# Designs tried in a protein design run: peptides against a protein of PDB entry 7AE7. Part 6

Target 1, 321 residues: chain A of PDB entry 7AE7
Amino acid sequence: KVYKDLREFLEVLEQEGQLIRVKEEVNPEPDIAAAGRAAANLGKNQPAVFFEKIKGYKYSVVTNVHGSWQNHALMLGLDKNTSTKDQFYELNRRWDKFPVPPNVVKREAAPCKENVIDKDINLFEILPLYRINEQDGGFYISKASVVTADPEYPDDFNKLNVGTYRIQVKDRDRVGIQALAMHDIAVQLEKAEAENKPLPIAITIGNNPLVTFMASTPVGYNQNEYEFVGALQDGVPMDIVKSDLYDHLYVPAGSEVVLEGHIIPRVRTVEGPFGEFPGSYSGARLQCEVKIDRITHRTNPIFENLYLGIPWTEIDYLMAL

## One batch from the design tools (peptide; made by RFdiffusion4, then SolubleMPNN)

Design b2_p27_8_s3
Fold by OpenDDE base, seed 3:
Structure b2_p27_8_s3 (fold): chain B 321 residues (1-321), chain A 27 residues (1-27)
Amino acid sequence: as target 1 above (321 residues)
Amino acid sequence: MSNLAVEKKRREEAERRREEERRRELE
């Protein structure tokens, strides 16, 4: 089984008993985190949790999408009871199919282009934002696939980077982003900042689960994550589309939300703290700042965010393979 | 590359080193 988008994957999770749907209206805090913890306490079979109604917001949230070995098996299109060993063998077998180039689809064929916001941008109108941990210094987007390119080689598709980074919401149209020196985005940002130029960026939310997996997996600087997604789909190409602002940035065609903008050169602002792990907070520090210039989104977009509540959190599963 | 993955690995390496140090103090 291959998935075009998050929605096809959530349908399979629900069919397989790996998704809990919360239909009653919840408070963003503490109810989202509390329900996630309750789901994690169900033992080895940790389901995704889908919140249909959130007080003060228009749209839904889903958490813990990658939060179990069963969900990982289903992500690979395997039986949910496939052993971790067999999942690993299948992943390695498919990895050798790299590269599998993606299909570039037309704008009209891309679900992420159904709606456009290009003025009076307010992230709070599109994303049901909440504190993941009680002591977080703000609202975080923790499961985005962030697209950037090499500013010296913008047309080199092999240097297109799709990565997962800590993102704090700072204002209606501003986010803080953590770009560590070991990340490919930091290499690209250094080149842009050397010339005092903005770095073009697309922050994509709610993707094909293999896109999210590959964005969380280290690859070479000259290797494209989308070509690995095609390999992990057993040779089936994924669909990508050009961003609206930048001809050289491609986003997943099925993304729920795409935030297009730029990293402001040589600007650093206070970000954090954030509870990245249970009982461990990364303190407040100076981080990069992104201006959001355009949003595209699917009708009734689903905000996919990371669950961090209990040991063997969603991040532990994402990094276990 | 994941930021969260890097921080996890760093924590695991630090915990392992502390456990090795404690083992050496008991020998």
Scores: peptide ipSAE 0.007, ipTM 0.349, DockQ to the pose 0.024
Fold by OpenDDE base, seed 2:
Structure b2_p27_8_s3 (fold): chain B 321 residues (1-321), chain A 27 residues (1-27)
Amino acid sequence: as target 1 above (321 residues)
Amino acid sequence: MSNLAVEKKRREEAERRREEERRRELE
C-alpha cells in the first residue's frame, strides 16, 4: 500500500486498530499530552491518538503516528505484525531504488492548496497549539517537514532539503526555528545570511508518513528526500506541488498545512525552553526567526504533532530505522 | 539532516556517557 497523504495513512491505522479516536472535547492542556502518555502505556503496540475536538480550536490534532513498530510496518505498506528485522530488510531493499523522482502535480490537483490565507495570518486559527511538555516555554510544531533550497543553486533539485526541526511559535505569524550547524538548513541559511538575504522556507505539517520519516532521516546534502520517498514507496513516485511564493520550493501535494515564509537574515531571538527528552530541557537560546507570509491548507486540516512522553517516544521510532 | 536525528544522537551519547559514569562509580 502507498499513501498519498496523512489521511489515507490514518484510515489504515484505524482499520488496523492502531489509532485511538477521541471524540470527546479535550482541553489542549493537559489532556493531549496525558492521552498520549496513556496510549504509550498500552505497551508495544502504541496507537496513534486522534483528537477530533479541542476546546478553543476548530481543527483536530493527531499524535504518535509513527509511535510503534506496527505503525512503521503499516507505513511501509506491510502487515502490521511484520518483524523489525523484515521491516529493515524491506527498507534496505527499497532504499536501493533511489532515486525515484517525484511527480509534480498542478496546483489545482494538490489538496494542500484547497484554502489560502495571505492576510491577517494567525497560526492559532489554523493549528490547535498546545504545550507538548509542561515546562515548555511555548507552543511547538515538532513534526513538520521543512523545505529549503540552496540559495546559490536554487534550481538544483538535488540540494532541495526536507528536514525536521524544532519550531517554536513566537507570534501569530512568526516561528523560531533551530538550525544547528550540522543541518543542511544551516548550510543554506549561512549562504543566505552572508548576502543578508532571506532564506525561503516552507514548513509542511501533516504529510504522507514516508515524507515525515525521510525528513527525520539524515541523507546527503546532494540527495533529495522526495526521491527517497519514491524509493521507499517501492518505486511509486510521491506527488509534490510548487509552493505559492517560490518557484524553486516544492511541497508534498497532500500536506494538511503549509506555512510559506522566510528566515529573517541575521536575526536571532530567544527560543525555548523545550523538553527534548523526558526530564531534559534544552535551555533558552537565540535562534532563527521565520516570518510566515502565506498559509495553504486542506479543508479541516489535521495538526500532526510529535508525541513526547514516556520512552519509547515517537522520536525513537522515527530514528530507529 | 533532521534536528530530531541530531537530538537523538545527542541523547544516545549522553545516556552512554551517564552509563559509563555510573559504571565507573560502581567500580
Scores: peptide ipSAE 0.008, ipTM 0.328, DockQ to the pose 0.025
Fold by OpenDDE base, seed 5:
Formats: structure tokens, sequence, C-alpha cells
Structure b2_p27_8_s3 (fold): chain B 321 residues (1-321), chain A 27 residues (1-27)
């Protein structure tokens, strides 16, 4: 099976008994993290946890979407009981289909374009933000697929990067982003900052699970993650749509939320600490700052965020490949 | 609590933590 969006995947997870739906109103803190930990304690078959109602917010949260081998099997459209070995075999087989170019859909056909916010931007109105870990320095968007391009070659689709980065919410329309030197985004940012120019960025939240997977998987600088998504879909192209602000940025058509903006050149602000692993906090550091200039989102957007707190977190499954 | 009251509290908590972090980096 191929998934168009997060919602189709969540439906399958629920049908397969790999999603817990919390219907009661929860507090963002500590209830989201506590429920995630409780789900992780269920053993090897860790389900996703979907929170329908969050106190003080309009919209829902889902966590632990990639949090088990069963969820990984289902992501690949396999039987949930497919062995890890067979999952790896199938992944490798499909990887050889690269490149599978995406379909560019019209704006009107893209669910991520259902609603637009271009003034009085407030991330807290769109995302049910919470501290993932008790000692985190702020609210994190930890499972976004971030789209950037090479500012020297903006029209080179092969240099379009889709990556996962640590993102801390700084203000209503500001986020910090950790762009490490080893990441493709850092190369692109360096080029922009050399000219003291903003780097265009689209931060996409709540995607097709293979997009999230590929955004967390290192690829070559001249390889497009969307073309790997098509390969991992066994040759079925994924759907992308042009960003609203930038002609050269494309986002997943089915994204729940798209934050369009720019990295402010040569500005660094305090970001962190963040509990990246259980019992391990990365310290606070000076990191890049993004201004959000436009939001597009699906009606009743789902905030997908990373589960952290007990060993065998989503990171362990995303990095195990 | 109204959505606005919860939002305000969350923003204030985020700002406070940034200030605490900035202080620690300067010490």
Amino acid sequence: as target 1 above (321 residues)
Amino acid sequence: MSNLAVEKKRREEAERRREEERRRELE
C-alpha cells in the first residue's frame, strides 16, 4: 500500500492495532509525554499515540508514528509482522529503483493548501506545542521535514534538500533550527550567508511516513529525497506542490502544516537544551533563527511530533536503517 | 482557561527558559 498523507497511514495503524486514540482532554504537559512513555512500556509492539483533545489548543497531536518495527512494516505497505530482516531486504530492493521523480500537483489539488495564514502568524494557534522532555529549553518541532535549496542553483531539483532538524519554537513567528556542518542545509546556508542573504525554507509537519523517513536518512547532496520516496513506494511517485512564497521550493502535497519563511542571515540565538536521548541532554548553543512568513495547513491539522523518553524511541527506529 | 490564557502562559514559560539559558551561556 502507498500512503498519500499522514492521515491514510494513521488509519492503517489504527486498523492494525498500532495506534492508541486518546479521546479525553489531556494537558500538553505532562500528559502527552507520560502517555507516550506508557505506550512505550507496552513492549516491542509500540503503537502510535493520537491525542484528539489538548487543553488550550484547537488541534490534535500524534506521537510515536515510527515507534516500532510493526509501524515500519506498515509504512512500507507490508504485513505488520514482517521480520526486520525482510523489511531491510524489501527496503534495499526498492532503493535500487531510485530515482522515481515526484508528481507536481496543482495548488488546488494539494491538501496542505486548504488554509492560509499570511498575517498575525502565531504558531501556538496552529500547533499544540509542549515540552517533549521536562528539562527541554522550550517547545520543539522534532519531526518536521525541512525543505531548502541551493541558493547558487535554486532551479536544480537534485539539490533540493529535505531534512530533519532540531527546531525550537522561539516566538509566535520564530523558530531556532540546528543546522550542523554535516547537514546539507548547512552548505546551503553558508552560501546564503556569504552574500548576507536569507535562505528560503519550508518546514513541513505531518507527512507521508516515507517522507519523514527519507528526511531522516542521509543522502547525497545532489540526490533528491522525494525521488527516494518514490523508490520506497515501489516506483509510485509521491505528490509534491510548489510552495506559496518560493518558486523553487516544493513541499509534500499532503502535509498537515507547512511553515514557509527564511533563515535570517548571520543571526544566531540561544537554542536548547534538548533531551535528544533518554538521560542525555544536548547543551544550549547559538543556532540559526527562522522567521515564519506564511503558513498553509489542512483543515484540523494534526501535529506529528517525535516521541522521546524511554529507550527504543522513534529515533532508534528511524536511525536503525 | 481560555486558549489565549494558555497560550500566554506557554509563551511566558518559553521566554523565561530562553533567558535562563542565555544566562548560563554567559556564566
Scores: peptide ipSAE 0.000, ipTM 0.264, DockQ to the pose 0.054; fails the geometry check
Fold by OpenDDE base, seed 4:
Order: sequence, then C-alpha cells, then structure tokens
Structure b2_p27_8_s3 (fold): chain B 321 residues (1-321), chain A 27 residues (1-27)
Amino acid sequence: as target 1 above (321 residues)
Amino acid sequence: MSNLAVEKKRREEAERRREEERRRELE
C-alpha cells in the first residue's frame, strides 16, 4: 500500500491496532508526554497516539507514528508482523529503484493548500505546541521535513534537500533551526550567507510516513529525497507541489502544515536546551533563525511531533535501517 | 543528512568507544 498523506497512514495504523485515539481533552503538559510513555510501556508493539482535543488549542496532535517495527512495516505497506529482516530486505530491494521522480501536482490539487495565512502569522493558532520534555527551553517542532535548495543551483532538483532538523519556536512567526555543518542545509546556508542573502525554506509538518523517513535518512547532496520516497513506494511516484513563495521549492502535496519563510542571513540566536534523549539535554547554543512569511495548511491540521520517551524512541526506529 | 541521523551516529560511536574503553579496562 502507498500513502498519499499522514491521514491515510493513521487510518491504516488504527485499522491494524497500532494507533491509540485519545478522545478526552488533555493538557498539553504533562498529558501528551505521559500518554506517549504509557503507550511505550505496552511493549514492542508501540502504537501511535492521537490526541483529538488539547486544552487551549483548536487542533490535534499525533505522536509515535514511527514508534515500532509494526508501524515501520505498515509504512512500507507490508504486513505489520513482517520481520525486521524482511523489512530490511524489502527496503534494500526498493532502494535500488532510485530514482523515482515525483509527480508535480497543481496547487488546486494539493491538500496542503486548503488554507492560507499570509498576515498576522501565529504558529500557536495552527500548532498545538507543548514542551516535549519537562526541562526543554521551549516548544519544539521535532518531526518536520525541511525543504531547502542550493542558492547557486536553485533549479537543480537533485540538489533540493529534504531534511529533519531540531526546530524551536521563538515567536509567533519565528523559529530557531539547528543547521549543523555536516547537514546539506548548512552547505546551502553558507552559500546564501556568503552573499548576505536569505535562504528560502519550507518547513513541512505531518507528511506521508516515507517522506518523514527519508528526511531522517542521510543521502548524497546531489540526491533528492522525494526520488527515494518513490523508490520506497516500490516505484510509485509521490505527489509534490510548488511552494507558494518560491518556484524552486517543492513540498509534499499532502502536508498537514507548511511553514514558508527564510533563514535570516548572518543572524544567530540562542536555542535550547532540548532533551534529545531521556536524561540528556543538549545545551543552549547559537542557532539560525527562520522568519515565517506564509503558512498553508489542511483543514483541521494534525500536528505530528516526535515522541521522546523510554527507548525505543521514534528516532531509534527512523534510523534503525 | 538529518540532524537526527547525525545524533544517533554520534551516540552509537560514543557507545562503541565507551564499550571499547570498558573492554580495555577489563583486559
């Protein structure tokens, strides 16, 4: 099975008994993290946890989407009881199908374009933000697929990067992003900053599970993650759409939320601390700052965020293969 | 390369180094 978006995957997870739906209103803190930990304690078959109602917010949160081998099998469109060995074999078999170019859909055909916010931007109105860990220095968007291009080669689709980065919410329309020197985004940012230019960026939230997987998987600088998504879909192209602000940036057509903006050149602000692992916090560091200039989102957008709790975490599964 | 991928590799390398150090201390 191929998934067009997060919603189709969540439906399958629910059908397969790999999703817990919390229908009662919860407090963002500590209830989201507590329920995630409780789900993790159910053993190796860790379900996703979907929170329908969050106090003080309009929209829902889902966590632990990639949080088990069963969920990983289902992501590949396999039986949930497929062995890790067979999942690995199938992943490798499909990997050899690279490249599978994505389909570029029209704006009117892209669910991520259902709603637009281009003024008075407030991230808190769109995302049910919460502290993932008790000692986090703020609210994090931890499972976004971030799209950037090479400023010298903006039309080279092979240099389009889709990566996962730690993102701290700094203001209503600003986020900090951790762009480490070893990341493709840092190479692209260095080129933009050399000319004192903004780097165009699209931060996509709530994608089909293979986009999130590939955004978390290292690939070559001249390899497009969307072409790997098509390969992992066993040769079925994924659907992408142009960003609203930038002709050279493409986002998943089915994204729940797309934050379009720019990395401010030569600006660094304090970001962190963040609990990357249980009992370990990364210290506060100077990081890049993104101005959000436009939001597009699906009606009733689902905020997919990372579960960080008792091992195995989603990070462990996203990177286990 | 994703930030998450780098952090896991760093963790795995740090764990391997600690395991190698512990093994050397036991030899």
Scores: peptide ipSAE 0.009, ipTM 0.378, DockQ to the pose 0.023

## One batch from the design tools (peptide; made by RFdiffusion4, then SolubleMPNN)

Design b2_p28_3_s2
Fold by OpenDDE base, seed 2:
Structure b2_p28_3_s2 (fold): chain B 321 residues (1-321), chain A 28 residues (1-28)
Amino acid sequence: as target 1 above (321 residues)
Amino acid sequence: MEEEEIEELRREAEATNEALLAAAAAAL
């Protein structure tokens, strides 16, 4: 089975008994994080948790989408009871199919383009934002696939980077991003900042589960994560679409929300603290700031966000494969 | 929930985020 988007995967998770649907209205805090923690306590078969109604918001939240080995098996289109060993064997077998180039679809064929916001941008109108941890220094977007290019070689598709980064909401149209020196985005940002130029960025939320997986998987700087997604789809290309603002950036055609903008050159603002693990905070730091210039989104967008719980977080599963 | 009640709750959420960011800035 191949998934075009998050919605097709959530349907399979629900059919397989790996998704809990909360139909009653919940408070953003503490109910989303508390329900995530409760779901983690259900043992090894941790389901995704889908919140249909959040007080104060129009749209839904889903958490813990990758939060179990059963969900990883289903992501690969395997039986949910497939052993971790057999999942690794199948991943390695499919990895050898790299590169599988993506299909570039027309704008009219991309679900992420159903709606556009290009003025009076307010992230709180589109994303049901909440604190993941009680002591977080703000609202986080923690499961986005962030698209950037090499500013010296913007048309080199092999240098197009799709990564997962810690993103704090700073304002209605601004986010902080943690670009560590070990990340490919830091190399690209250094080149842009040397010239005092903005770095173009697309922050994509609610993706095909293999896009989120590959964005969390380290690859070479000259390797495109979308070409690995096609390999992990057993040779079926994924669908991408050109960004609205940038000719050289491509986003998953099925993304629930796409935040298009730029990293402001040589600006650093306070980011954090963030609870990377329950009871462990990295502290507040000066980090890069992104201006959001355009949003595209599906009708009734689903906010996919990371679950952080004990003893295993969702990120532990994303990084373990 | 009426659209006006949703907008009030969004403004409260924005103000909460701003206050948390200001507190983080004062800690640096």
Scores: peptide ipSAE 0.024, ipTM 0.472, DockQ to the pose 0.107
Fold by OpenDDE base, seed 1:
Structure b2_p28_3_s2 (fold): chain B 321 residues (1-321), chain A 28 residues (1-28)
Amino acid sequence: as target 1 above (321 residues)
Amino acid sequence: MEEEEIEELRREAEATNEALLAAAAAAL
């Protein structure tokens, strides 16, 4: 099975008993993180946790979407009881299908374009933001697929990068992003900052689970993550759509939320601390700042955010393939 | 693929994944 979006995947997770739906209103803190930890304690079959109602917010949160081998098998469209060995074999078999170019859909056909916010931007109106860890220095968007391009080669689709980065909410319309030197985004940012230019960015939230997986998987600087998503879909292209602000940035057509903006050149602001691992916090650092200039979103957007729990994090499963 | 090739690719994936976990954790 191939999934067009997060919603199609969540439907399968629910059908397979790999999603817990919390229908009662929860507090953003500590209830979301606590329920994630409780779900992790259910053993090896860690379900996704879907919070329908969050006090003070309009929309829902889902966590732990990739947080088990069962969820991982289902992401690949396999039986949930498929062994890790067989999942790996199938992943490798599909990897050899690279490249599978995505379909570029029209704006009108892209669910991520159902709603637009281009003024008075407030991330708190769209995303049920919470501290993932008790000691976090702020609210994090930890499971976004961040789209950037090479500013020297903006029309080179092979240099389009889709990556996962730490994103701290700084203000209603600003986020900090951790662009480490090892990330393709850092190379692209360096080129933009050399010219004192903004780096165009699209921060996409709540994607097709294979997009989230590939955004967390390192590929070559001249390889496009969307072409791997098509490979991992066993040769079925994924659907992408042009961003609203930038002709050279393409986002998943099914994204729940797309934050379009720019990295402010040569600006660094305090970001963190963040609980990277249970009981381990990164220090506060000077990181890049993104100005959000436009939001597009699905009606009733689902905020997919990372679950950090013991003994296995969602990252461990996003990465374990 | 032989069982050894799968285990080697698993180790490479695990190492890539640990590096990515470390990079994503360092980036988280």
Scores: peptide ipSAE 0.006, ipTM 0.287, DockQ to the pose 0.017; fails the geometry check
Fold by OpenDDE base, seed 3:
Structure b2_p28_3_s2 (fold): chain B 321 residues (1-321), chain A 28 residues (1-28)
Amino acid sequence: as target 1 above (321 residues)
Amino acid sequence: MEEEEIEELRREAEATNEALLAAAAAAL
């Protein structure tokens, strides 16, 4: 089975008993985290948790989408009871199909383009934001697939990077991003900042689960994550669409939300603290700042965010493969 | 919820985020 978007995957998770739907209105805090912990305590088969109604917000949240080996098996389109060993075998078999070039679809065919916000941008209107951990220094977008390119080679599709980075909400139209020196985004940012230029960025939320998986999987600087998604789809190309602001950035056609903007050159602002692991906080540090200049989104966008709870996190599964 | 109540709660969320950011900045 291949999925076009997050919604097709959530449907399969629900059919397979790997998604809990919370239909009652919940408070962003503490109910989202509490329900995630309760779901994690259901044993080895940790379901995704879909919150239909969030108090103070218009849209839904889903957490723990990658939070179990069953969900990973389903992501690969395998039986949910496929052993971890057989999942690794199949992953490696499909990995050898790289590269599988994506299909570039027309703007009119891309669900992520259904709605546009180009003025009076407010992230709180589009994303049901909450503290993931009680001691977090703010609201985080922790499961975004962030698209950037090499400023020296903007037309080199092999240097298009799709990565997962810690993103803190700083204002209605600004986010902090943790671009560590070991990440491809940091190399690209260094090139832009050397010339005192903004780095174009597209922060994509609520993707095909293989996009999120590949964005969390280190690849070579000259390897495109979308071409690995096609490989992991057993040779079926994924659909991408050109960003609205940048000719050289492509986003998943099925993204729930796309935040288009730029990293402000040579600006560093306070980011953190954040609970990366239960009971372990990274301290506050000076990090990069992104200005959001445009939003595109699906009608009734689903905010996919990371579950960080005890005893296991989604990171434990995303990094284990 | 009524749209006015949603807007009020959104403003409270924004203010909470601002307060958290200010507290984090003061701790550096």
Scores: peptide ipSAE 0.374, ipTM 0.867, DockQ to the pose 0.051
Fold by OpenDDE base, seed 4:
Structure b2_p28_3_s2 (fold): chain B 321 residues (1-321), chain A 28 residues (1-28)
Amino acid sequence: as target 1 above (321 residues)
Amino acid sequence: MEEEEIEELRREAEATNEALLAAAAAAL
């Protein structure tokens, strides 16, 4: 099975008994993180947790979408009881199909374009933000697929990067982004900052689960993550759409939320601390700042965010493949 | 979210971050 978006995947997780739906109103803190920890204690078959109602917010949150080997099997469109060995065999077999170029769909065919916000941007109206860990220095968007291009080669689709980065909310329309020197985004940012130019960016939230997987998987600088998604879909192309602000940026057509903006050149602001694992923080650092200039989103957007818990985090499954 | 409740949660997060930054600066 191939999934067009997060919603088709969540429907399968629910049908397979790999999603818990919390229908009662919860507080954003501590209840979201606490319920995620409680779900992790249900054993090896950790379900996703979907929160329908969050006090003070209009929209829903889902966590732990990739949080088990059963969820990974389902992501690959396999039986949920497929062994880890057989999942790796199938992953490797499909990886050899690279490249599978994506389909560029029209704007009117892309669900991520259903609603537009281009003034009075407030991230708190669109995303039910909460602290993931008790000592986090702010609200994190920890499971976004971030799209950037090489500013010297903007039309080279092979240099289009889709990566996962730590993102702290700084204001209604600003986020901090952790662009480390080992990330492809750091190469692109260095080129933009050399000329004192903004780097165009699209931060995409709530994607096809293979997009989120490939955005967390290291690939070569001249390899496009969307072409790997098509390979992992067993040769079925994924659907992408042009961003609204930039001709050279493409986003997943099915994204729940797309934050379009720019990295402010030569500005660094305090980001962190963030608990990368329970009871441990990478500290506060000076990191890049993104101005959000436009939001596009699906009607009733689902905020997909990372679950961090003991003994195994969702990131352990995203990084172990 | 109500603007007041969002602002309270932001202030709590900022105060936590400032305290941790102050502790980190005191350790250098």
Scores: peptide ipSAE 0.016, ipTM 0.442, DockQ to the pose 0.075

